# Peptides against a protein of PDB entry 2AZE, part 45

Target 1, 148 residues: chain A of PDB entry 2AZE
Amino acid sequence: AQECQNLEVERQRRLERIKQKQSQLQELILQQIAFKNLVQRNRHAEQQASRPPPPNSVIHLPFIIVNTSKKTVIDCSISNDKFEYLFNFDNTFEIHDDIEVLKRMGMACGLESGSCSAEDLKMARSLVPKALEPYVTEMAQGTVGGVF
Target 2, 101 residues: chain B of PDB entry 2AZE
Amino acid sequence: GRLEGLTQDLRQLQESEQQLDHLMNICTTQLRLLSEDTDSQRLAYVTCQDLRSIADPAEQMVMVIKAPPETQLQAVDSSENFQISLKSKQGPIDVFLCPEE

## One batch from the design tools (peptide; made by RFdiffusion4, then SolubleMPNN)

Design b1_p12_2_s4 (from b1_p12_2, 7 letters changed)
Fold by OpenDDE base, seed 1:
Structure b1_p12_2_s4 (fold): chain B 148 residues (1-148), chain C 101 residues (1-101), chain A 12 residues (1-12)
Amino acid sequence: as target 1 above (148 residues)
Amino acid sequence: as target 2 above (101 residues)
Amino acid sequence: SLATITVTTFES
C-alpha cells in the first residue's frame, strides 16, 4: 500500500512536469511562428518597395513597450551614463514585451488564443518543421495534452 | 495488479516526456537558427504603424525601451504609486517615443 | 497631444 502511494505521488509529479513542459513548448512554438512570420512580412514589403525602410522608422527586436494615457504626466530621471532610468507616472501604465506585441499584431496567426482561421492555421503550419505540425494542429483545436 | 499498473503508467509518462523534450529541442534549434541568421535579424523589426495598431497614440502615448540583455526592470502600479525603474549592467538604455501621425 | 515628460539627469 505504501509503495503504491509513493508511485501515485510520483505519477502526479510527472504529470505536472509534463504539463509545464507543454506550456513551455507552446510558447516556443508561438515565438517561432511569430518571428518567422514577421521576417517574412518585412521581407516581402521591402521587396515590393525595392528598398529597406529608413533606419529610424523601425524598431528591431528586442524591445519593451510602455503605454499610458496621453494625459499622463511622466517624470523621468536618467543617470549620466544612461544605465539607470526612473519613471514616475501620475496615472496607470501598461508594459508589453516584444512577443506580446507580435501576438497582438497577429504574427502568431491567432494560434495563441485559438482564433485560427483555415488560412491562419495553414500559415502557422508552414512556419514550423514537419515534426511540430501535429502539435500546431492540436494547439489550434485546443486538444494539446490529450494523449497524456 | 495496482502496482504493475502504476509502474507501467510511469514508464509511459517517461516516454511521453522524452517525446516532449525532443520537440522542445527542435523548437530551440529553430529559434537559435533564426538568431544566427543575419538577414533574419535585420528583418526582425516592427514599425510605429504596428505599434499604433496596438495602442493608438490618439488615446495612448507609446514609449519604446531598447535595453541590453539582463536589464533589471521593476514596475509599481498601484493607486498610490506608479513607477518604472530600469537598471542596466551591460550598456546604455535607449528610450524614445512613437510619434503620433 | 502626447503625454508630458520631464527629464532630469543624475550621477550614477
Scores: peptide ipSAE 0.288, ipTM 0.899, DockQ to the pose 0.770
Fold by OpenDDE base, seed 2:
Structure b1_p12_2_s4 (fold): chain B 148 residues (1-148), chain C 101 residues (1-101), chain A 12 residues (1-12)
Amino acid sequence: as target 1 above (148 residues)
Amino acid sequence: as target 2 above (101 residues)
Amino acid sequence: SLATITVTTFES
């Protein structure tokens, strides 16, 4: 009885660990797809324009963005060496990292929400190694997690 | 029996985890390769137009923060306090606004 | 019109 109890505890531990790893893997896949898709988009765009964009017109990764209403009043305190910033808002704000920005741009092909069209799924599969294609398919279908 | 069943489950879970570890290794390898490719990194950018597409400057202002690695970010978004604190240990933080068209 | 932003500096 005690031995079985110990194994059941271990089973639960492993299940939780697997769940965490599944989440991590999905995020890694999304990052890979988003990055590759972004690079591909920009490469094509630059080729079509026959020139790179002006240096000050682009934002290289990594970055984060903060958005708030245009009516929001922001008080910003900056250290003289610019190592420290303090922003005070009089209303709510949103923070997004670069990965989330890429997702909202559609760079992850809607895979993040399982909202892939046939074309989106085809693109997503083309941007990952063969070994990851089945998992991408599962993500698109929302069927990840069958080990439980 | 119960013991045999649990033992079998653990073996199956071990195999599943090993498969996940393998896939994760593939992913991290691909991401590393991307980070090491200078051309890819040169092309890893968004435009202000991209940002406007996700946060319309007609209604929202967009502030961009470029901070060195290991920069500490703390945010409070409550009814009583709306605050963002940034503290870098490796260099200056750059902040700028995304202009409206 | 953009959000009103005031900037101050302090010693680090």
Scores: peptide ipSAE 0.291, ipTM 0.900, DockQ to the pose 0.785
Fold by OpenDDE base, seed 5:
Structure b1_p12_2_s4 (fold): chain B 148 residues (1-148), chain C 101 residues (1-101), chain A 12 residues (1-12)
Amino acid sequence: as target 1 above (148 residues)
Amino acid sequence: as target 2 above (101 residues)
Amino acid sequence: SLATITVTTFES
C-alpha cells in the first residue's frame, strides 16, 4: 500500500512536469513559427521593393512596447548614460513583448489560440521541421496532452 | 494489480517525457540556428505600421523600448501608482515613439 | 499626440 502511494505521488509529479514541458514546447514552436514567418514576410517585401527599408523605419527584435491612452501624461526620468529609465503615468498602461506582438500580428498563424484556417495550418507546418508537424497539428486541434 | 499498473504508467510517462525532450531539443536547435543566421536576424523586424495594426493609434500611443539583455523591468499598474522602471547593466536603453502615421 | 510628455535627466 505504501509503495503504491509512493508511486502515485511520483506519477503525479511526472504528470505535472510533462504538462510544464508541453507548455514550454508549445511556446518554442510558436516562437519558431513567428520568427520564421516574420523573416519570410520581410524577405519577400524587400525583394518586391528591391531594397531594404530605411534603417530607422524598422524595429529589430528584441523589443518591448508600451501603449497607453494618448491622453495619458507621462513623466520620464533618464539617467545621463541612459542605463536607467523611470516612467510615471497618470493612467493605466499595457506592456507587450515582441513575441506577443508577433502573435497579434498573426505571425504565429493563429496557432496560439487554435484558430488556424487550413492555409494557416499549412503555413505553420511549413515553418517547422518535419518531426514537429504532428505536434503543430495537435496544437491546432487543441488536443495536446489528450493521451495522458 | 495496482502496483503493476502504476509501474507501467510510470514507464509510459517516461517515454512520453523523452519524446517531449527530443522535440524540445529540435525546437531549441532551430531557434539557435535562426539566431546564428545573420540574414535572418537582419530580417527580424517589425514596422510602426505593424504596431499600429495591434494598437489603435487614434487612441493609443506606442512606445518602443530597446534594451540590452538582462535589463531589469519593473512595472506597477494600480489605481495608486502607474510606473515603469528600467535598469540596464550592459548598455544604454533606447526608447522611442512610433508616430501615428 | 500625447497630452504631456516630460523628460528629465539625472546622474546615475
Scores: peptide ipSAE 0.281, ipTM 0.901, DockQ to the pose 0.748
Fold by OpenDDE base, seed 4:
Structure b1_p12_2_s4 (fold): chain B 148 residues (1-148), chain C 101 residues (1-101), chain A 12 residues (1-12)
Amino acid sequence: as target 1 above (148 residues)
Amino acid sequence: as target 2 above (101 residues)
Amino acid sequence: SLATITVTTFES
């Protein structure tokens, strides 16, 4: 009985670990899709324009964005060497990392929110290795973890 | 019996986790390849137009923070304190505004 | 109009 109880504890431990890894894998897949899709978009755009965009007109990854109301008053203190920044706002703000920005841009094809059209799913599948395609499909269907 | 069943379940879970680990390794490999490809990194950018599409500067101002790896970021967003603190150890931090158009 | 931003510098 005690041995069975110990194994039950271990079973739950493994199930939780698998669940965590599933979430991590999903995020990694989304990142891969988003990055590759972004690169593909920009490559095509530059080819059509026959030149790259001006250097100061683009923001290379990685980056973080902060947005707040245009009415917000911001006090910024910067160290002389620019190693330290302190921002004080008089109102609420939002912080988004580059991955979230890419998702909101649709670079993850809506896979992150379950709003993946057939065309989006086709794109998503095309941006991952063959071994990951079934998992992408499962993500789109909301059936991730069925075999785990 | 119950013991044998649990033992078998654990073995099955181990196999499932191994499959999961394999898929994760594939993903990390792909991301690493992307990171190591200079052309891909050259093309890994967004524009101010992209940022406007997700945060309209007509209503929201957008600041972009370019910070070296391992930069410390602390944020407080409460009714009494709205603050962001950045501390870099590897180099200067660059901050700029996305212009309104 | 844009948000008002005041920038100051200090020694590290």
Scores: peptide ipSAE 0.302, ipTM 0.900, DockQ to the pose 0.792

Design b1_p12_3_s1 (from b1_p12_3, 4 letters changed)
Fold by OpenDDE base, seed 5:
Structure b1_p12_3_s1 (fold): chain B 148 residues (1-148), chain C 101 residues (1-101), chain A 12 residues (1-12)
Amino acid sequence: as target 1 above (148 residues)
Amino acid sequence: as target 2 above (101 residues)
Amino acid sequence: MLPKTPGSFTIS
């Protein structure tokens, strides 16, 4: 009885670890898709334009976004060497990392929410190694969570 | 019996985890390859148009922060205090504003 | 004490 109880505790521990790894894998897949899709988009755009965009017209990864109402008053203090910044707002603000931005741009093909069209899913699959395609399919179906 | 069943379950879970680890390794390898590809990094950018899809500059101020690795970011968002603090140790921090037009 | 200076620039 005690042995069985010990094994059940271990079983639960492993299940939780697997769950965590599933989440990590999903995020990694989304990052890969988003990055590759972004690069592909920009490559195509530059080819069509026959030149890269002006340097000051784009923001390269990595970055974070801060947005707030245009009515928000922002007080900014900056060190002379620009190593330190302090922003004081008189109202709420939002912070987004670059991956979240890419997701909202649709670079992850809606896979993050399981809202993929057939074309979205096709794109997503094309941006990952073959070994990951089944998992992408599961993500699109919202069926991730099972144990192999 | 129960013991045999649990033993079998644990073995299956081990195999499942190994499969996950393998897939994760594949994925991390791909991400590493992307990071090592100069052309890919050059093309890894967003535009103001992209940022407008996240927050409309007509109504929202959109600020982009580029900071060196290991930069500390502290944010407080409460009724009593709204603050962002950035501190870099490896270089200057750059801040960009997305224009309305 | 940090000086209050605009350290941002606009991307075009």
Scores: peptide ipSAE 0.029, ipTM 0.889, DockQ to the pose 0.047
Fold by OpenDDE base, seed 4:
Structure b1_p12_3_s1 (fold): chain B 148 residues (1-148), chain C 101 residues (1-101), chain A 12 residues (1-12)
Amino acid sequence: as target 1 above (148 residues)
Amino acid sequence: as target 2 above (101 residues)
Amino acid sequence: MLPKTPGSFTIS
């Protein structure tokens, strides 16, 4: 009986660990799709334009975004060497990492929110190795980890 | 019996986790390949148009922060204090503003 | 203490 109890504890431990890894894998897949999709989009755009965009017109990854109301007053203090920044706002702000920005841009094909159209799913699948395609499909269906 | 059943369950979970680990390794490998490809990194950028799609500069002020790896970021967002602190140890920090137009 | 500057760069 005690041995069974110990194994049940271990079972629960493993289930939780698997759950965590599933979340991590899903995020990694979304990152991969988003990055590759972004690169593909930009490559195509540059080919159509027959030139790269002006250097100061784009922001390369990695980056973070800070947004706040246009009415928000921002006080910025910068060290001489630009190693330190201090921003003071008089109202709330939002911070987003580059991955979140890419998701909101649709670079993850809506897979992150379950709003993946047939075309989106096709794109998503095309941007991952074959071994990951079934998992992408499961993500779109919301059936990830159904066997656990 | 119950013991044998649990033992089998644990073995199955182990196999499932190993499969998961394998898939994660594939993902990380792909991401590393992307990171190591100079052409891909050259093309890994967003535009002002992209930023406007996230937060309209007509209503929102949008800042882009480019900071070296391991830069420390501290943010306080409360009714009494709204602050962002950045401290880099590997180089200067760049801040960009998205134009309103 | 950091000096206050109007430091920012505008992207086109």
Scores: peptide ipSAE 0.028, ipTM 0.888, DockQ to the pose 0.048
Fold by OpenDDE base, seed 3:
Formats: sequence, C-alpha cells, structure tokens
Structure b1_p12_3_s1 (fold): chain B 148 residues (1-148), chain C 101 residues (1-101), chain A 12 residues (1-12)
Amino acid sequence: as target 1 above (148 residues)
Amino acid sequence: as target 2 above (101 residues)
Amino acid sequence: MLPKTPGSFTIS
C-alpha cells in the first residue's frame, strides 16, 4: 500500500538522520575527552615544573597544522594587515585541525579508533558526565547503534 | 500488520533520536562550559614536543596557523597546483614554524 | 596584489 511505502521512506530517512547524529555525538564526546585530558595533562605538568611554559613555546587552541616535506619550497604572500595569506607549494602538503592533532597525541584515549586499553577506557569515562559513560563504553566496544 | 509494525518502528526511532539529542545537549553544554572557563582556556595548548610527535621537523616542515573565527581556507592539492589561501574577516592571521631539533 | 613578505614566526 502507498501508506506503507511512505512510512518505509520515512523510516529510512530517520535511520540515516540517526546515523548522522551518532557520528556527531561521537565527535563531540571525543572533543570533550580530548580537551579535558589536555587541560589535565598541562595542569599537572605546570604544577610539577612550578611554572607555566614560556609564551612562545606553546600554541593555544584553536589552530591548524600544515606539514610538508622539508624539501618543499613554499612561497608566501601576505597582505599588509595580515588578513590574507597565500601559500604556494612545489609539492604535496597535509592539513590537520587541532582535534586531529589531539587524537594523534592520544588525548582521546584511543577511543576514536576503538583501541582503548582498560586504563584508557577508565580515563575516558572519568572525563565525561555520568550520563555519557554508557555511550563511551559502547564506543570502545564498537556496539554503538546496535538497537537501530 | 505491516502498517502497525512500521508505525511502532517509527515511534521507537523517534525515542532513540530524542535520546541522542539529549546526550548531544549534554556534550555541547560541557564544551561551552570549558570554553567559558578562563583557566581551562589558558591550559588548552600543545607544545613543540607534541607537534614533533605528529610530524618531526627534522624530516617535515611543520607550520601552525592561528586564524580568527570565520576565516576562509581554500586548499588545492593536485598535480598542477599546491596552494593554500586564507582570508580572515575578523582579524590578523598568525603563522608559526615548529623549530628543528 | 598581495605583497610577498615573510610573516612566519618560530616557536621557541
């Protein structure tokens, strides 16, 4: 029946939307864990050193990273007010946002790849509100979306 | 019948989506609180050592770009063109190089 | 159009 067909279309649309929201939620959780873990690490490090790091030795979020071969030639044009930049490379380059950098640093405890040790999982859980802990567990086990 | 089954499924999916929305709101709230906390923002940084762990400046050139919100980034990475264009509307862009060891 | 001037800073 046409009515059933319409509902099937709606069902599929909702399933796709839920899938997208799951991805968004997982990213938000990873960001939260990564940020809190980073702050915690730095707080501890500064306490141990009994002083903050020199201003020019650290990069505060947000930022992006561009990396390329050391042999790559880069031509840079900059406006006088520094509002516009143009970089020309003679070879390929990579761009990474700050969240990706934090993940590669292990700040998300390997949760992003489902590679959490028991200790990593414990840390990850400790960095989120209680209501999010079950979802963190599901992410670590790869069981997110099992009921959908 | 089939209609009743589909109707039930849609209700269940609605409940699941509401749960997701709730969890997302929690996450968004936490991130906002972190952004509003001065001490947290002061401590939200990476070091040169961190950057070297991602890409060693001895082998790779590592450039850090700090740009204001709403800055437009255009990147072309093809056999003919390798280019990055940045256009800020809210302020100057800062560029830093990670030093070699 | 855009001046070709170096504008990068080295992280200490």
Scores: peptide ipSAE 0.029, ipTM 0.888, DockQ to the pose 0.046
Fold by OpenDDE base, seed 2:
Structure b1_p12_3_s1 (fold): chain B 148 residues (1-148), chain C 101 residues (1-101), chain A 12 residues (1-12)
Amino acid sequence: as target 1 above (148 residues)
Amino acid sequence: as target 2 above (101 residues)
Amino acid sequence: MLPKTPGSFTIS
């Protein structure tokens, strides 16, 4: 009885760990797809324009975004060396990392929400190694997690 | 029996986890390759148009923060306090605004 | 005490 109990505890531990790794893997896949797709988009755009964009017209990764209503009053305090910032808002704000921005741009092909068109899924599959294609398909279908 | 069943389950879970580890290693490797490719990094950027598609500057103020690695970010968003604190240890922090136009 | 400033740059 005690032995079985110990194994059941271990089973639950492993299941939780697997669940966490599945989440991590999905995020890694989305990052890979988003990055590659972004690079591909920009490469094509620069080729068509026959020039790179002006240096101050683009933001390179990594970055984060903070957005709030234009009516929000923001008080910003900055150290002389610009090592420290303090922003005080009089209303709510949102923070987004660069990956989330890329997702909202469609760079992850809608895979993040399982909202892939046939073309989106084709693109997503083309941006990952062969070994990851089955998992991408599962993500698109929302069928990941069958190890339980 | 119960013991045999649990033992078999653990073996199956071990195999599943090993498969996940393998796939994660593949992903990590691909991301490292991207980070090491200078051309890819040069092309890893977004435009103001991209940012406007995320949050319309006509309605929202959009601020971009570029901070060195290991920068500490603390955010409070409550009914009583709305605050973001940044503290870098490796260099200056840059802040940009996305124009409305 | 940190000085207060807008301290931002505009993306063109």
Scores: peptide ipSAE 0.029, ipTM 0.889, DockQ to the pose 0.050

Design b1_p12_3_s2 (from b1_p12_3, 4 letters changed)
Fold by OpenDDE base, seed 1:
Structure b1_p12_3_s2 (fold): chain B 148 residues (1-148), chain C 101 residues (1-101), chain A 12 residues (1-12)
Amino acid sequence: as target 1 above (148 residues)
Amino acid sequence: as target 2 above (101 residues)
Amino acid sequence: MLPKTPGSFTIH
């Protein structure tokens, strides 16, 4: 009885660990798809334009976005060496990392929200190694848990 | 018996986790390859148009912060205090504004 | 104490 109880506890521990790793893998896959898709988009755009964009017209990863109402008053203090910044707002603000921006741009093909069209899924699959394709398919279907 | 059944389940879970670890290694390798490819990094950018799709500068002020690795970011968003603090240890921080037009 | 500066650059 005690041995069985110990094994049941271990079973639950392993299941939870697997669940955590699944979440991590899904995020890594989304990042891979988003990055490759972004690079592909920009490569194509530059080829069509026959030139790269002006240097100060683009923002390279990594970055963080801060947005607030246009009416919000912002007081900014900067150290002389620009190592330290302090922003004071008179109203609420939002912070977004670059990955979230890419997702909202559709670079992850809607896979993050389970909103993949057939074309989106095809694109997503094409941007990962073959070994990851089945997992991408399961992510789109919401059936990732069935693998384990 | 019950003991044997549980033991078998644990072995199967271990095998499943090993497969999961393998997939994670593949994915991590791909991300590393992207980071090591100079051309890919050159092309890893967004435009102001992209940012407008997230937050329209006509209604929202959009700032872009580029900071070195390990930069500390502290944010306070309460009814009485709205503040962002940035502290870098590895270099200067750059802040950009996305224009409305 | 940090000096107050607008401190932003415009993206073109």
Scores: peptide ipSAE 0.028, ipTM 0.885, DockQ to the pose 0.048
Fold by OpenDDE base, seed 3:
Structure b1_p12_3_s2 (fold): chain B 148 residues (1-148), chain C 101 residues (1-101), chain A 12 residues (1-12)
Amino acid sequence: as target 1 above (148 residues)
Amino acid sequence: as target 2 above (101 residues)
Amino acid sequence: MLPKTPGSFTIH
């Protein structure tokens, strides 16, 4: 009886760990899709324009975004070597990392929210190695971890 | 019996976890390859138009921060204090503002 | 002690 109870505890522990790894894997897949899709988009755009965009018109990864109301007053203190910044706002602000920005741009094909059309799914599958395609399909269908 | 069933379940879960680990290794490898590819990194950028699609500069101020690895970011967002502190140990921090137009 | 000066750059 005690042995069975111990194994039940271990079973639940492993199930939880698997769930955590599934979440991590999904995020990695989304990052891969988003990055490759971004690169592909920009490559195509530059080919159509026959030139790269002006250097100061683009922001390369990695980056973070801070946004706030246009009416927000911001006090910025900067060290002389630019190693330290201090921003004081008189109202609330938002911070977004580059991955979140890419997702909001649709670079992850809506896979992150399950809002994936057939065309989006086709694109997503094309941006991952063959071994990952079944998992991408499961993500789109919401069936990841269905065996557990 | 119950013991045999649980033992079998644990073996199956172990196999499933190994499969996940394998897929994660594939993903991390792909991401590493992207980071090491010069052309991919050259093309890994967003535009002002992209940023406007996230937050319209007509209504929102959009600030972009590029900081070296391991830069410390501390943010306070409360009714009494709204603050962001950045401290880099590996180089200067660059800050860009997305224009309204 | 940090100087109170903005150092942002505008992207186009």
Scores: peptide ipSAE 0.028, ipTM 0.885, DockQ to the pose 0.047
Fold by OpenDDE base, seed 5:
Parts: C-alpha cells; structure tokens; sequence
Structure b1_p12_3_s2 (fold): chain B 148 residues (1-148), chain C 101 residues (1-101), chain A 12 residues (1-12)
C-alpha cells in the first residue's frame, strides 16, 4: 500500500539521520578526549617542570597546520594589518586542523581508528562522563550502535 | 501486519535517536565547560616537539596559522596551481614556523 | 596587491 511505502521512505530517512548523528557523536567524543588528554598532559608537564613553558614555545588551540616539502618554494604576501595572506607554492602542500594534529599525537588514545590498548581505552573512558563510557567502548570494539 | 510493523520500527528509531541526542547533549555540554574553563584553555597547546612527531621539519616545512573566527580560507592544490588565501575580518592572522631543531 | 613580507615568527 502507498501508506506502507511512505513509512518505509521515512524509515530509511531516519536511519540515515541516525547514522549521521552517530558520526557526529563519535567526533565530539574524540574531540573531548583529545582536548582533555592534552590539557592533562600539559598540566602534568608544567607541574613537573614547576613552570609554564615560554609563551613563544607553544601554540594554543585553535590553529591549522600547513606542511610542504622543505624544497617547496613559498611566496608569501601579507597586508600591512595582517588581515590578508596569500601563499603561493611551487608544489603540493597539506592542510591539517588542530583536531587532526591531536589525533596524530595520540591524544584521542587511538580511539579514532578503533584500535586501542587496554591502557588507552582506560584513559579514554576516564576522560568522558559515565554516560558516554559505553559508547567509547563500542568505538574501541568497532561495534558502534549497540548503546541504543 | 506490515503497517503495524513499520509503525513500531519508526517508534523504535525515534527512541534510538532520542538516546543519541541525549548523549550528544552530554558531550557538547562537556565541550562547552572545557571552553569556559580558563585554566583548560591556557593548557590547550601543542609544542614544537608535538609538531615534529607529525611532520619532520628536516623534510617538511611546518607552518602554523592562527586566525580569528570567521576567517576565510581558500586553498587550491592542483598540478597547475598551489595556493592558500586567508582573509580575516575580525583581527590579524598570525603565522608560526616550526624550527628544525 | 599585497606586499611581500615574511610576517611569520619561529616557535622556540
């Protein structure tokens, strides 16, 4: 019947929306873990050093990274007020956001790839509210979707 | 029948989505709390050592760009054109280079 | 047209 067909279309739409939200939640969890882990690491490091790092030795979030071969020639034009930049490269470059950097640093405990050691998983769980722990576990196991 | 089955499926999906939304709200709340914590933001930084672990400055030039919110970024990476354009409306853009050592 | 200036600093 036409009614059933309409409901099936709606079902499929809802399924896709849920999948999208699952992806969004996973990313939010990874961001939370990465940020908290970074803060924790730096707090501990500063405590051990009994001082904060020099202000010009660190880069605070947010930021983006641009990397290219050391052999790449870069032409840079900058406005006087530094509101406008233009970079011209003679070869390919890469752009990474700060979250990707944190992931590559291991701040997300390898959860982003679903490959965590027991210690990494324990750390990841400790950095989220209790309600999110089951989802973190599912992410580590590659069985996302079982929480609900 | 089939209609009842589909109706039940939709109800179940609604419940699942509500649970998902709840988890997302918890997560976003945590992120907001983090953003509002001055000490956490002070400690939210990376070092040159961190950047070297991602891209070796011996082989790669590593540039860090800090720009105000709503900054426009345009990037072209093709065989004929390699370009990055940045346009800020809210303040100056800062560019940092990671040294080799 | 924008002037060509380094406009960058090195992290220490």
Amino acid sequence: as target 1 above (148 residues)
Amino acid sequence: as target 2 above (101 residues)
Amino acid sequence: MLPKTPGSFTIH
Scores: peptide ipSAE 0.029, ipTM 0.887, DockQ to the pose 0.046; fails the geometry check
Fold by OpenDDE base, seed 4:
Structure b1_p12_3_s2 (fold): chain B 148 residues (1-148), chain C 101 residues (1-101), chain A 12 residues (1-12)
Amino acid sequence: as target 1 above (148 residues)
Amino acid sequence: as target 2 above (101 residues)
Amino acid sequence: MLPKTPGSFTIH
């Protein structure tokens, strides 16, 4: 009886750990898709334009985005060496990391929100190694972790 | 029996976790390859147009912050305090504004 | 205390 109880505790521990890893894996897959899709898009765009964009017209990863209403008053203090910044707002702001930006751009093909069309799914699958394709499919179907 | 069943369940869960670990390693490897590829990094950028799709500069002010690794970020968003502080250890921080037009 | 400067770069 005690042995069974111990194993049940371990079972629950493993289930929780697996759940966490599933979440992490999904995020990694989305990142991979988003990055590769972005690179592919930009490569194509540069080929069509026959030149790269002006250097000061693009922002390379990594970065973060801060946005707020245009009506928000912002005070910015910067150290002389630019190592320290302090922003004070008089109203709410939003912060987004580059991955979130890429997702909102559709670079993850809507896979992150269950808004993955057939074409989106095809793109997503094409941007991952073969071993990950089944998991991408499961993500699109919302069936990840169904065996647990 | 119950013990045998639980033991079998644990073995199955172990196999599942190992599979997850394997897939995660594949993902990590792919991301590393992207980070190590100069051409990919050259092409890993967003434009002002992209940023406008996230937050319209006509309505929102959009700042892009590029900070070196290990930069400390502190953000407070409350009724009495709206603040972002950045402290870099490895180099200067760059802040870019996305123009409305 | 950090000095306040007009410190931003505009994306062109």
Scores: peptide ipSAE 0.027, ipTM 0.885, DockQ to the pose 0.047

